# Peptides against a protein of PDB entry 6B4E: the designs that were tried, part 49

Target 1, 295 residues: chain A of PDB entry 6B4E
Amino acid sequence: TNFDKISKMFWHYKDKIAQIKQDIVLPIKKADVNVRNLLSRHKRKINPKFGQLTNSNQQLFKIQNELTQLINDTKGDSLAYHWILNFIAKAVVHQAETEVRVKPESALPLGKLTLYLLVQFPELQELFMARLVKKCPFVIGFTCEIDTEKGRQNMGWKRNNENKWEDNTSYDERMGGILSLFAIITRLQLPQEFITTTSHPFPIALSWHILARICNTPLNLITNTHFVILGSWWDAAAVQFLQAYGNQASKLLILIGEELTSRMAEKKYVGAARLRILLEAWQNNNMESFPEMSP

## One batch from the design tools (peptide; made by RFdiffusion4, then SolubleMPNN)

Design b2_p13_3_s1 (from b2_p13_3, 6 letters changed)
Fold by OpenDDE base, seed 2:
Structure b2_p13_3_s1 (fold): chain B 295 residues (1-295), chain A 13 residues (1-13)
Amino acid sequence: as target 1 above (295 residues)
Amino acid sequence: MNPIEELLTVVPP
């Protein structure tokens, strides 16, 4: 693992967030009134769509079509188009922080929708990844110390209006929710209409990177959160990961489930205990996946 | 780097 490369990638996306504010968010406030009105209407129509997802593919396709139309309506103005995509990127991540956090299986329909949009609108890819890395650096296997204010900020910790940090449980759950969504996206196949014409924008190899990079992280930087997000990843993608990489996948699952948890046993992390349970379930031929969606 | 190459670079915890 090249941690210098990972750090450069992390800061690249941090810079992208700043760029988005300067080049997209701020300029739209000075745009023509008709454009601003269009975007306001579209924002109101788009925002509830993510909460309307169910375990139904029929409902998913309906929402895909509705969002596609709404986004296409903005293509006549490049700034408006990018603003809507940035809004969608933020909304998807927010949905992961709130709904997926408490209902992990909801990551599947949300992930399918997101993957469709990422392929249909390629400009969404950088906007979405920048938002993911800002909120949950674990998606690229980035870790830094959290003993400083800046370190906590870099790792996606939130502060309230009184400058108080969020509690550990809230942080762990939010990170787990976001990571679940990303893990699902990496393990999904492209929609049938794109399989022959497009490469997967966030393939299963990115799951490999997450696991390997965490395993190579200095032990003094490993926290309960690392084990929580590994558990979230496991629920979301372990079955498909094994299907993709076979014996090599098995080695990496053993490394995170057995070796990493054992090395950190003295910390008695609750996330590590859960990951051990997941490992044991797999060893007993009882690895579970999220149920498939209905037709 | 492909996943196989990355596995070879993994340092045991």
Scores: peptide ipSAE 0.022, ipTM 0.647, DockQ to the pose 0.096
Fold by OpenDDE base, seed 4:
Structure b2_p13_3_s1 (fold): chain B 295 residues (1-295), chain A 13 residues (1-13)
Amino acid sequence: as target 1 above (295 residues)
Amino acid sequence: MNPIEELLTVVPP
């Protein structure tokens, strides 16, 4: 693992966030009133769609079509198009932070929707990844110290209006929710209509990177959050990861589930205990995945 | 990415 390269990637996306603000968000405030009104209407229509997802593929397809139409309506203006995609990127991540954190299995329909949109609208990919990295650097295996304010900010910790940091549980749950979504996306197959024409934008190899990079992270930087997000990843993608990489996947699962947890045993992290339970379930041939969606 | 190559670079914790 080249951590310098990971750091460069992290800061690339931080710069991308700044660029998005300057080139997309701020300019729209000065755009034609008709464009602003269009985007306001679309925002109101788009925002509730993510909460309307269920375990139904039929419902998913309905929402996919509705969002596709709404996004296509903006293509006549490049700035409007990029603005609506950026809004969607933010909304998807927000849904992961709020809904997926409390109901991890909801990552499946959300991930399917997101993957569809990422393929249908390629310009969404950089916008989405930038938002993910900003909110949850774990998605690229980035870790830094959190003993400083800047370190906490870099790792996606939030401060309230009174400059108070969020509590550890809230942070862990948010990171778990976001990571669950990303993990799901990496393990999903492309929709049938795209398989022959498009490569997967965030393939299962990115899950490999997450696990490997965490395993190579200096132990003094490993926190409870690392184990929480590994557990979230496990629930979301471990079965499909094993299917993809076989024995190599098994070795990596043992590294995180047995070796990493053992090395950190003195910390008595709750997340590590959960990950150990997942390992034991697997060893007893009881590895579970999220249920498949209904027709 | 080649998973095998990546695995070889993993240092056990």
Scores: peptide ipSAE 0.021, ipTM 0.649, DockQ to the pose 0.090
Fold by OpenDDE base, seed 5:
Structure b2_p13_3_s1 (fold): chain B 295 residues (1-295), chain A 13 residues (1-13)
Amino acid sequence: as target 1 above (295 residues)
Amino acid sequence: MNPIEELLTVVPP
């Protein structure tokens, strides 16, 4: 693992967020009134769609079509198009922070929707990844110290208007929700219409990166959050990960489930305890996955 | 990424 490279990637996406604000978000405020009105209407229509997802593929396809139409309506204006995609990127991550956080299995329909949009609208990919890295650096296996204000900010900690940090539990749950979504995306197959013409934008190899990079992270930087997100990843993708990489996947699951938890045993992290339970379930041939969606 | 190559770079904790 080259951590310098990971750091460079982290800061690349941080810079991208700043660039998005300057080149997309702020300019729209000065755009033609008709464009602003269009985007306002589209925003209002798009926002509730993510909450309308269920365990039904039929409902998913309906929402996919509706969003596709709404996005296509903006293609006549490049700035408007990029603005709406950036809005969607933010909305998807927000849904992970709120709904997936409390109902992890909801990551499946959300992930399917997101993957479809990422392939259908390739310009969404960089916007989405930038938002993911900003909110949850764990998606690229980045970790830094959180003993400083800047360190906490870099790791996606939120601070309210009174400069009070969010609770540890809130942070852990948000990170778990975002990571669950990302994990699902990495393990999903492309929709049938794209599988022969397009490469997967965020393939299962990115899950490998997450696990390997966390295993190689200096132990003094490992926190309860690392184990929480590993547990979230496990629920979301472990079965498919094993199917993809076989014995090599098994080795990596043992590294996180047994070796990493053992090395950190003195900390008595709750997240680590849960990960040990997941490991034991797997060893007993009882590894669980999210149920498939209904037709 | 080659999973085998990446695995070789993993240092157990």
Scores: peptide ipSAE 0.021, ipTM 0.649, DockQ to the pose 0.092
Fold by OpenDDE base, seed 3:
Structure b2_p13_3_s1 (fold): chain B 295 residues (1-295), chain A 13 residues (1-13)
Amino acid sequence: as target 1 above (295 residues)
Amino acid sequence: MNPIEELLTVVPP
């Protein structure tokens, strides 16, 4: 693992976030009143759609069509189009931080919706990835020290209005929710209409990168959060990962579930204990995946 | 290379 390259990628997306603010968000504040009104109306219509997702594919397709129409209505103005996509990127990640955090299986319908939008609107891909890396650097296998304020900020820690850091449990759960969504996206097949014409924008190989990079991370930088997000990834994608890479996948699952947890046993991380339970369930042929959605 | 190090050098097919 080349950690210098990963760091460069991390800072690339940090720069992208700054660019998005300067080139998309701030200019819209000065745009024509009609454009601002249009975007305000669309924002109000789009926001509730993510919460309307269920375990129904029929409901998913309905929401996909509604969002597609709303986004297409903005294509006549490039700035408005990019603004609405950036809004969607933020909204999807926010949904992962709130709903997926407490109900991990909700990542499946959200991931299907997101993958559809990423393929239908390719300009969403960089906007979404930048937001993911900002909020959860684990999605690219980036880790830094968190004993400094800047280190915590880089790893996506939040402060409240009193400048107090969020508690460890809240941070762990948020990271787990975001990582669950990303893991689901990497293991989903493209929608039928795109299979023969488009490459997957975030393929299963990105899951391999996450696992391998965490395994190669210096042990002094490994925290409970690493094990929490590995457990979240496991629930979301381990079955499909094994299907994709076979024996090589198995070796990597053993590395994270057995070797990494053993090396960190003295820390008694709760996340590591959970990951060990997942490993044992797999060894007993009881590996579970999220339930498939209804027709 | 020890077995653990060898596993870490594995690349996707």
Scores: peptide ipSAE 0.021, ipTM 0.629, DockQ to the pose 0.068

Design b2_p13_3_s2 (from b2_p13_3, 6 letters changed)
Fold by OpenDDE base, seed 2:
Structure b2_p13_3_s2 (fold): chain B 295 residues (1-295), chain A 13 residues (1-13)
Amino acid sequence: as target 1 above (295 residues)
Amino acid sequence: MNPILELLTVTPP
């Protein structure tokens, strides 16, 4: 693992967030009134769509079509188009922080929708990844110390209006929700209409990077959150990961489930205990995945 | 990087 490369990637996306604010979010406030009105209407129509997802593919396709139309309506103005995509990127991540956090299986329909949009609108890819890295650096296997204010900020910790940090449980759950969504995206197949013409924008190899980079992270930087997000990843993608990489995947699952948990046993992390249970279930031929969506 | 190559660079915890 090249940590210099990971750090460069992390800061690239941090810079991208600043660029998005400067080049997209702020300029739209000075745009023509008709454009601003269009975007306000579209924002109101788009925002509830992510909460309307169910375990139904029929409902998914309906929402895909509705969002596609709404996004296409903005293509006449490049700034408006990028603004609406940035809004969608933020909304998807927010849905992961709130809904997926409490209902992990909801990551599947949300992930399918997101993957469709990422392929249909390629400009969404950088906007979405920048938002993911800002909110949950674990998606690229980045870790830094959290004993400083800057370190906590870099790792996506929030402060309230009183400048108090969020509690550990809230942070762990939010990170788990976001990571679940990303894990699902990496293990999904492309929609049938794209499978022969387009490469996967966030393939299963990115799940490999997450696991490998965490395994190589200095032990003094490993926290309960690392085990929580590994557990979230496991529920979301372990079955498909094994299907993709076979014995090599198995080795990596043993490294995170057995070796990493054993090295950190003295800490008695709750997340590590859960990951150990997941490992044991797999060893007993009882690895589970989220149920497939209905037709 | 190829996942297999990355695995070869993984240092056990």
Scores: peptide ipSAE 0.020, ipTM 0.662, DockQ to the pose 0.098
Fold by OpenDDE base, seed 5:
Structure b2_p13_3_s2 (fold): chain B 295 residues (1-295), chain A 13 residues (1-13)
Amino acid sequence: as target 1 above (295 residues)
Amino acid sequence: MNPILELLTVTPP
């Protein structure tokens, strides 16, 4: 693992966030009133759709079509198009932070929707990844110290208006929710209409990167959050990961489930204890996955 | 580097 490369990637996306603000978000405020009104209406229509997802593929397809139409309506203006995609990127991540954190299985319909949009609108990919990395650096296997204000900010910790940090539990749950979404995306197959024409934008190899990079992280930087997100990843993608990489996947699952947890045993992390339970379930041929969606 | 991967070198296929 080249940590310098990971750090460069992290800062690339941090810079991208700043660029998005400067080049997309701020300029739209000065745009023509008709454009602003269009985007306002579209925003209001788009926002509730993510919460309307269910375990139904029929409902998913309906929402996909509705969002596709709404996005296409903005293509006549490049700035408006990029603005709406950035809004969607933010909304998807927000949904992971709020809903997926409490109902992990909801990552499946959300992930399917997101993957569809990422393929249908390629310009969404960089916007989405930048938002993911900003909110949850674990998606690229980035870790830094959290003993400083800047370190906590870099790792996606939030402060309220009173400059109070969020609770550890809240942070862990948010990170778990975001990572669950990303994990699902990495293990999903492309929709049939795209499978022969395009490559997967966030393939299962990115799950490998997450696990390997965490395993290579200096132990003094490993926290309960690392184990929480590994557990979230496991629930979301472990079955498909094993299918993809076979014995090599097994080795990596053993590394995170047995070796990493053992090395950190003195910390008595709750997340680590859960990960061991997941490992044991797998060893007993009882590895679970999220149920498939209904027709 | 974490000693775990120094010894076992898990590389993506």
Scores: peptide ipSAE 0.021, ipTM 0.647, DockQ to the pose 0.076
Fold by OpenDDE base, seed 4:
Structure b2_p13_3_s2 (fold): chain B 295 residues (1-295), chain A 13 residues (1-13)
Amino acid sequence: as target 1 above (295 residues)
Amino acid sequence: MNPILELLTVTPP
């Protein structure tokens, strides 16, 4: 693992967030009133769609079509188009932070929707990844110390209006929710209509990178959150990961589930305990995936 | 922890 490369990637996306604000978010405030009104209406229509997802493919396809139409309505103005995609990127991540954190299996329909949009609208990919990395650097296997305010900020910790940090449980759950979504995206197959024409924008190899980079992270930087997000990843993608990489996947699952947890045993992290339970379930041939969506 | 390779020798499906 080249941590310098990972750091460069992290800061690339931090810079991208700043660029998005400067070149997309701020300029739209000065745009034509008709454009602003259009975007306001579209925002109101788009935002609830993510919460309307169910375990139904029929409902998913309905929402995909509705969002596709709404996004296409903005293509006449490049700035408006990029603005609406950036809004969607933010909304998807927000849904992961709020809904997926409490109902991990909801990552499946959300992930399917997101993957569809990422392929249908390629310009969403960079916007979405920038938002993911900002909110949850674990998605690229980035870790830094959190003993400083800057370190906490870099790792996606939030402060309230009183400059108080969020509690550890809230942070862990948010990170788990975001990571669950990303894990799902990496393990999903492209929709049938795209398989022959498009490469997967965030393939299962990115899950390998997450796990490998965490395993290579200096132990003094490993926290409970690392184990929480590994558990979230496991629930979301372990079955498909094993299908993809076979024996190599098995070795890596043992490394995170047995070796990494053992090396950190003195910390008695609750996330590590959960990960061991997942390992044991697998060893007993009880590894489960999220249920497939209904027709 | 022993170093783990980030590059896979197996091609994903």
Scores: peptide ipSAE 0.020, ipTM 0.669, DockQ to the pose 0.107
Fold by OpenDDE base, seed 3:
Structure b2_p13_3_s2 (fold): chain B 295 residues (1-295), chain A 13 residues (1-13)
Amino acid sequence: as target 1 above (295 residues)
Amino acid sequence: MNPILELLTVTPP
């Protein structure tokens, strides 16, 4: 694991967030009133769509078509197009922080929708990754110290209006929700219409990077959150990960489930205890995946 | 301290 490379990638996306603000978000505030009104209407139509997802593929396809039309309506203005994609990137991550956090299996329909949009609108990819890394650096296997204010900010910790940090449970759950979504995206197959013409934008190899990078992280930087997000990843993608990499995947699952948890046993992390339970379930041939969606 | 991955000779694909 090259930690210098990971750090460079992290800061690249931090810079990208600043660029998005300067080049997309701020300019649109000064745009023509007709453009601003269009985007306001579209925003109001788009935002509820993510909450309308169910375990139905039929409903998913309906929402995909509706969003596609709404996004296409903005393509005549490049700034408006990029603004609406950035809005979608933010909305998807927000849905992971709120809904997926409390109902992890909801990551599946959300992930399918997101993957479709990422392929249909390639400009969404960098906008989405930048938002993911900002909110949850674990998606690229980045870790830094959190004993400083800047360290906590870099790791996606939030402060309230009284400048107090969020509680540990809230942070852990938010990170778990975001990582569940990302894990799902990495293990999904491309929609049939894209399989022969497009490469997967966030393939299963990115899941390998997350696990490997966490395993190689200095132990003094490992926290309960690392185990929580590994558990979230496991529920979302472990079965498909094993299918993709076979014996090498098994070794890596043993590393996170047995070796990493054992090395940190003195900390008595709740997330580590849960990960041990997942490992034991797998060893007993009881590994589970999220339920497949209905037709 | 050696990386965990080195202990099990795991090589990324």
Scores: peptide ipSAE 0.021, ipTM 0.643, DockQ to the pose 0.086

Design b2_p13_3_s3 (from b2_p13_3, 7 letters changed)
Fold by OpenDDE base, seed 2:
Structure b2_p13_3_s3 (fold): chain B 295 residues (1-295), chain A 13 residues (1-13)
Amino acid sequence: as target 1 above (295 residues)
Amino acid sequence: MNPLLELLTVTPP
């Protein structure tokens, strides 16, 4: 694991967030009134769509079509188009922080929708990844110390209006929700209409990177959150990960489930205990995945 | 401390 490369990637996306604010978000406030009105209407129509997802593929396809039309309506103005995609990127991550957090299986329809949009609108990819890394650096296997204010900010910790940090449980659950979404995206196949013409924008190899980078992280930087997000990843993608990489996947699952948890046993992390339970379930031929969506 | 990946000879894709 090249940690310098990971750090460079992390800061690249941090810079991208600043760029998005400067080049997309702020300029639109000075745009023509007709453009601003269009975007305001579209924002109101788009925002509820992510909460309208169910375990139904029929409902998914309906929402895909509706969003596609709404996004296409903005293509006549490049700034408007990028603004609406950035809005979508933020909305998807927000849905992961709120809904997926409490209902992990909701990551599947949300992930399918997101993957479709990422392929249909390639400009969404950088906007989405930048938002993910800002909110949950674990998606690229980045970790830093959280003993400082800057360290906590870099790791996606939030402060309330009183400048108090969020509690550990809230942080862990939010990170788990975001990571679940990303894990699902990495393990999904491309929609049938794209599978022969397009490469996967966030392939299963990115799940490998998450696990490998966490395993190589200095132990003094490993927290309960690392185990929580590994557990979230496991529920979301472990079955498909094993299918993709076979014996090599198995070795990596044992590494995170047994070796990493054992090395941190003195800390008695609740997340580590859960990850051990997941490992044991797999060893007993009882590895579970999220149920497939209905027709 | 040796990376855990090196201990299990896991080769990334």
Scores: peptide ipSAE 0.021, ipTM 0.670, DockQ to the pose 0.089
Fold by OpenDDE base, seed 4:
Structure b2_p13_3_s3 (fold): chain B 295 residues (1-295), chain A 13 residues (1-13)
Amino acid sequence: as target 1 above (295 residues)
Amino acid sequence: MNPLLELLTVTPP
């Protein structure tokens, strides 16, 4: 693992967030009133769609079509188009932070929707990844110290209006929710209509990166959150990961489930205990995945 | 981490 490269990637996306603000978010405030009104209406229509997802493919396809139409309506103005995609990127991550954190299996329909949009609108990919890395650096296997304010900020910790940090449980759950979404995206097959024409924008190899980079992270930087997000990843993608990489996947699952947890045993992390339970379930031929969506 | 797995971390399949 080359941590310098990971750091460069992390800062690339931090810079991208700043660029998005400068070149997309701020300029639209000065745009034509008709454009601003259009985007306001579209924002109101788009935002609830993510919460309307169910374990139904029929409902998914309906929402995909509705969002596709709404996004296409903005293509006449490049700035408006990029603005609406950036809004969608933010909304998807927000849904992961709020809904997926409490109902991990909801990552499946959300992930399917997101993957569809990422393929249908390629400009969403960079916007979405920038938002993911900002909110949850674990998606690229980035870790830094959190003993400083800057370190906490870099790792996606939030402060309230009183400059108080969020509690550890809230942070862990948010990170788990975001990571669950990303894990699902990496393990999903492209929709049939795209398989022959498009490469997967965030393939299962990115899950490999997450696990491997965490395994290679200096132990003094490993926290309960690392184990929480590994558990979230496991629930979301372990079955498909094993299908993709076979014996090599098994080795990596053993490394995170047995070796990494053992090395950190003195910390008695709750997340590590859960990860061991997942490992044991697998060893007993009881590894489960999220249920498939209904027609 | 074994050498093969280490290689995969650099160049995932």
Scores: peptide ipSAE 0.021, ipTM 0.676, DockQ to the pose 0.104
Fold by OpenDDE base, seed 3:
Structure b2_p13_3_s3 (fold): chain B 295 residues (1-295), chain A 13 residues (1-13)
Amino acid sequence: as target 1 above (295 residues)
Amino acid sequence: MNPLLELLTVTPP
């Protein structure tokens, strides 16, 4: 694991967020009133769609088509197009922070929708990754110290209006929700219409990077959150990860589930205890995946 | 401290 490379990637996306603000978000505030009105209407139509997802593929396809049309309506204006994609990137991550956080299995329909949009609209990819890294640096296996204000900010901790940090449970759950979504995306197959023409934008190899980078993280930087997000990843992608990498995947699951948890046993992290339970379930041939969606 | 990932070569399946 090259931590210098990971750090450079982290700061690249931090810079990208600043660029998005300067080049997309701020300019649209000064755009023509007709463009602003169009985007306001589209925003109102798009935002509810993510909450309308169910365990039905039929419903998913309906929403995909509706969103595709709404996005295509903006392509005549490059700034409007990029603005609506950035809005979608933010909305998807927000849905992970709120809905997936409390109902992890909802990551599956959300992930399918997101993957479709990422392939259909390639410009969404950098916007989405920048938002993910900002909110949850764990998606690229980045970790820094959180004993400083800047360190906490870099790791995606929020402050309220009274400048108080969010509680540990809230942070852990938000990170788990976001990582669940990302994990699902990495393990999904491309829609049939894209399989022969497009490469997967966020393949299963990115899950390997997350696990490997966490395993190589200095132990003094490992927190309960690391185990929480590993557990969230496990529920979302462990079965498909084993299918992809076979024996090498098994070794890596043992490393996170047994070795990493054992090395941190003195901390008595709740997330580590849960990860141990997941490991034991797997060892007893009881590894579970999220339910597949209905037709 | 050695990277935990180095154990991949010696960890049983």
Scores: peptide ipSAE 0.020, ipTM 0.648, DockQ to the pose 0.053
Fold by OpenDDE base, seed 1:
Structure b2_p13_3_s3 (fold): chain B 295 residues (1-295), chain A 13 residues (1-13)
Amino acid sequence: as target 1 above (295 residues)
Amino acid sequence: MNPLLELLTVTPP
């Protein structure tokens, strides 16, 4: 694991967030009133669609088509198009923070929708990844110290209006929700209409990177959150990860489930205990995956 | 450095 490369990638996306603000968000505030009105209408139509997802492929396809039309309506203005994509990127991550955190299986329809949009609108990819890394650096296997304010900020910790940090449970759940979504995206196959023409934008190899990078992270930087997000990843993608990489996947699952948890046993992390349970379930041939969506 | 480094496998293609 090259940590310098990971750090460079992390800061690349931090810079991208600043760029998005400067080049997309702020300019729209000065745009023509008709453009602003268009985007406001589209925003109102787009927002509820993420909450309309169910465990139904039929409903998914309906929403995909509706969003496709709404996004295409903005393509005549490059700034408007990028603004609506950035809005969608933010909305998807927000859905992970709010819904997926409490209902992890909801990551599947959300992930399918997101993957479709990422392929259909390639400009969404960098916008989405930047938002993911800002909110949950674990998606690229980045970790820094959290004993400083800047370190906590870099790791996606939030402060309330009273400048109080969020509680550990809230942070863990948010990180778990976001990582569940990302894990799902990495393990999904491309929609049939794209499989022969497009490469997967966030393939299963990115799950490998997450696990390997966490395993190589200095132990003094490993927290309960690392184990929580590994557990979230496990629920979301472990079955498909094993299918993709076979014995090599097994070795990595053992590394996180057995060796990493053992190395950190003195900390008595609740997330580590859960990950041990997941490992044991797998060893007993009881590894579970999210239920497949209905037709 | 994390002692688990030596236990990691090469990423499959």
Scores: peptide ipSAE 0.021, ipTM 0.669, DockQ to the pose 0.078

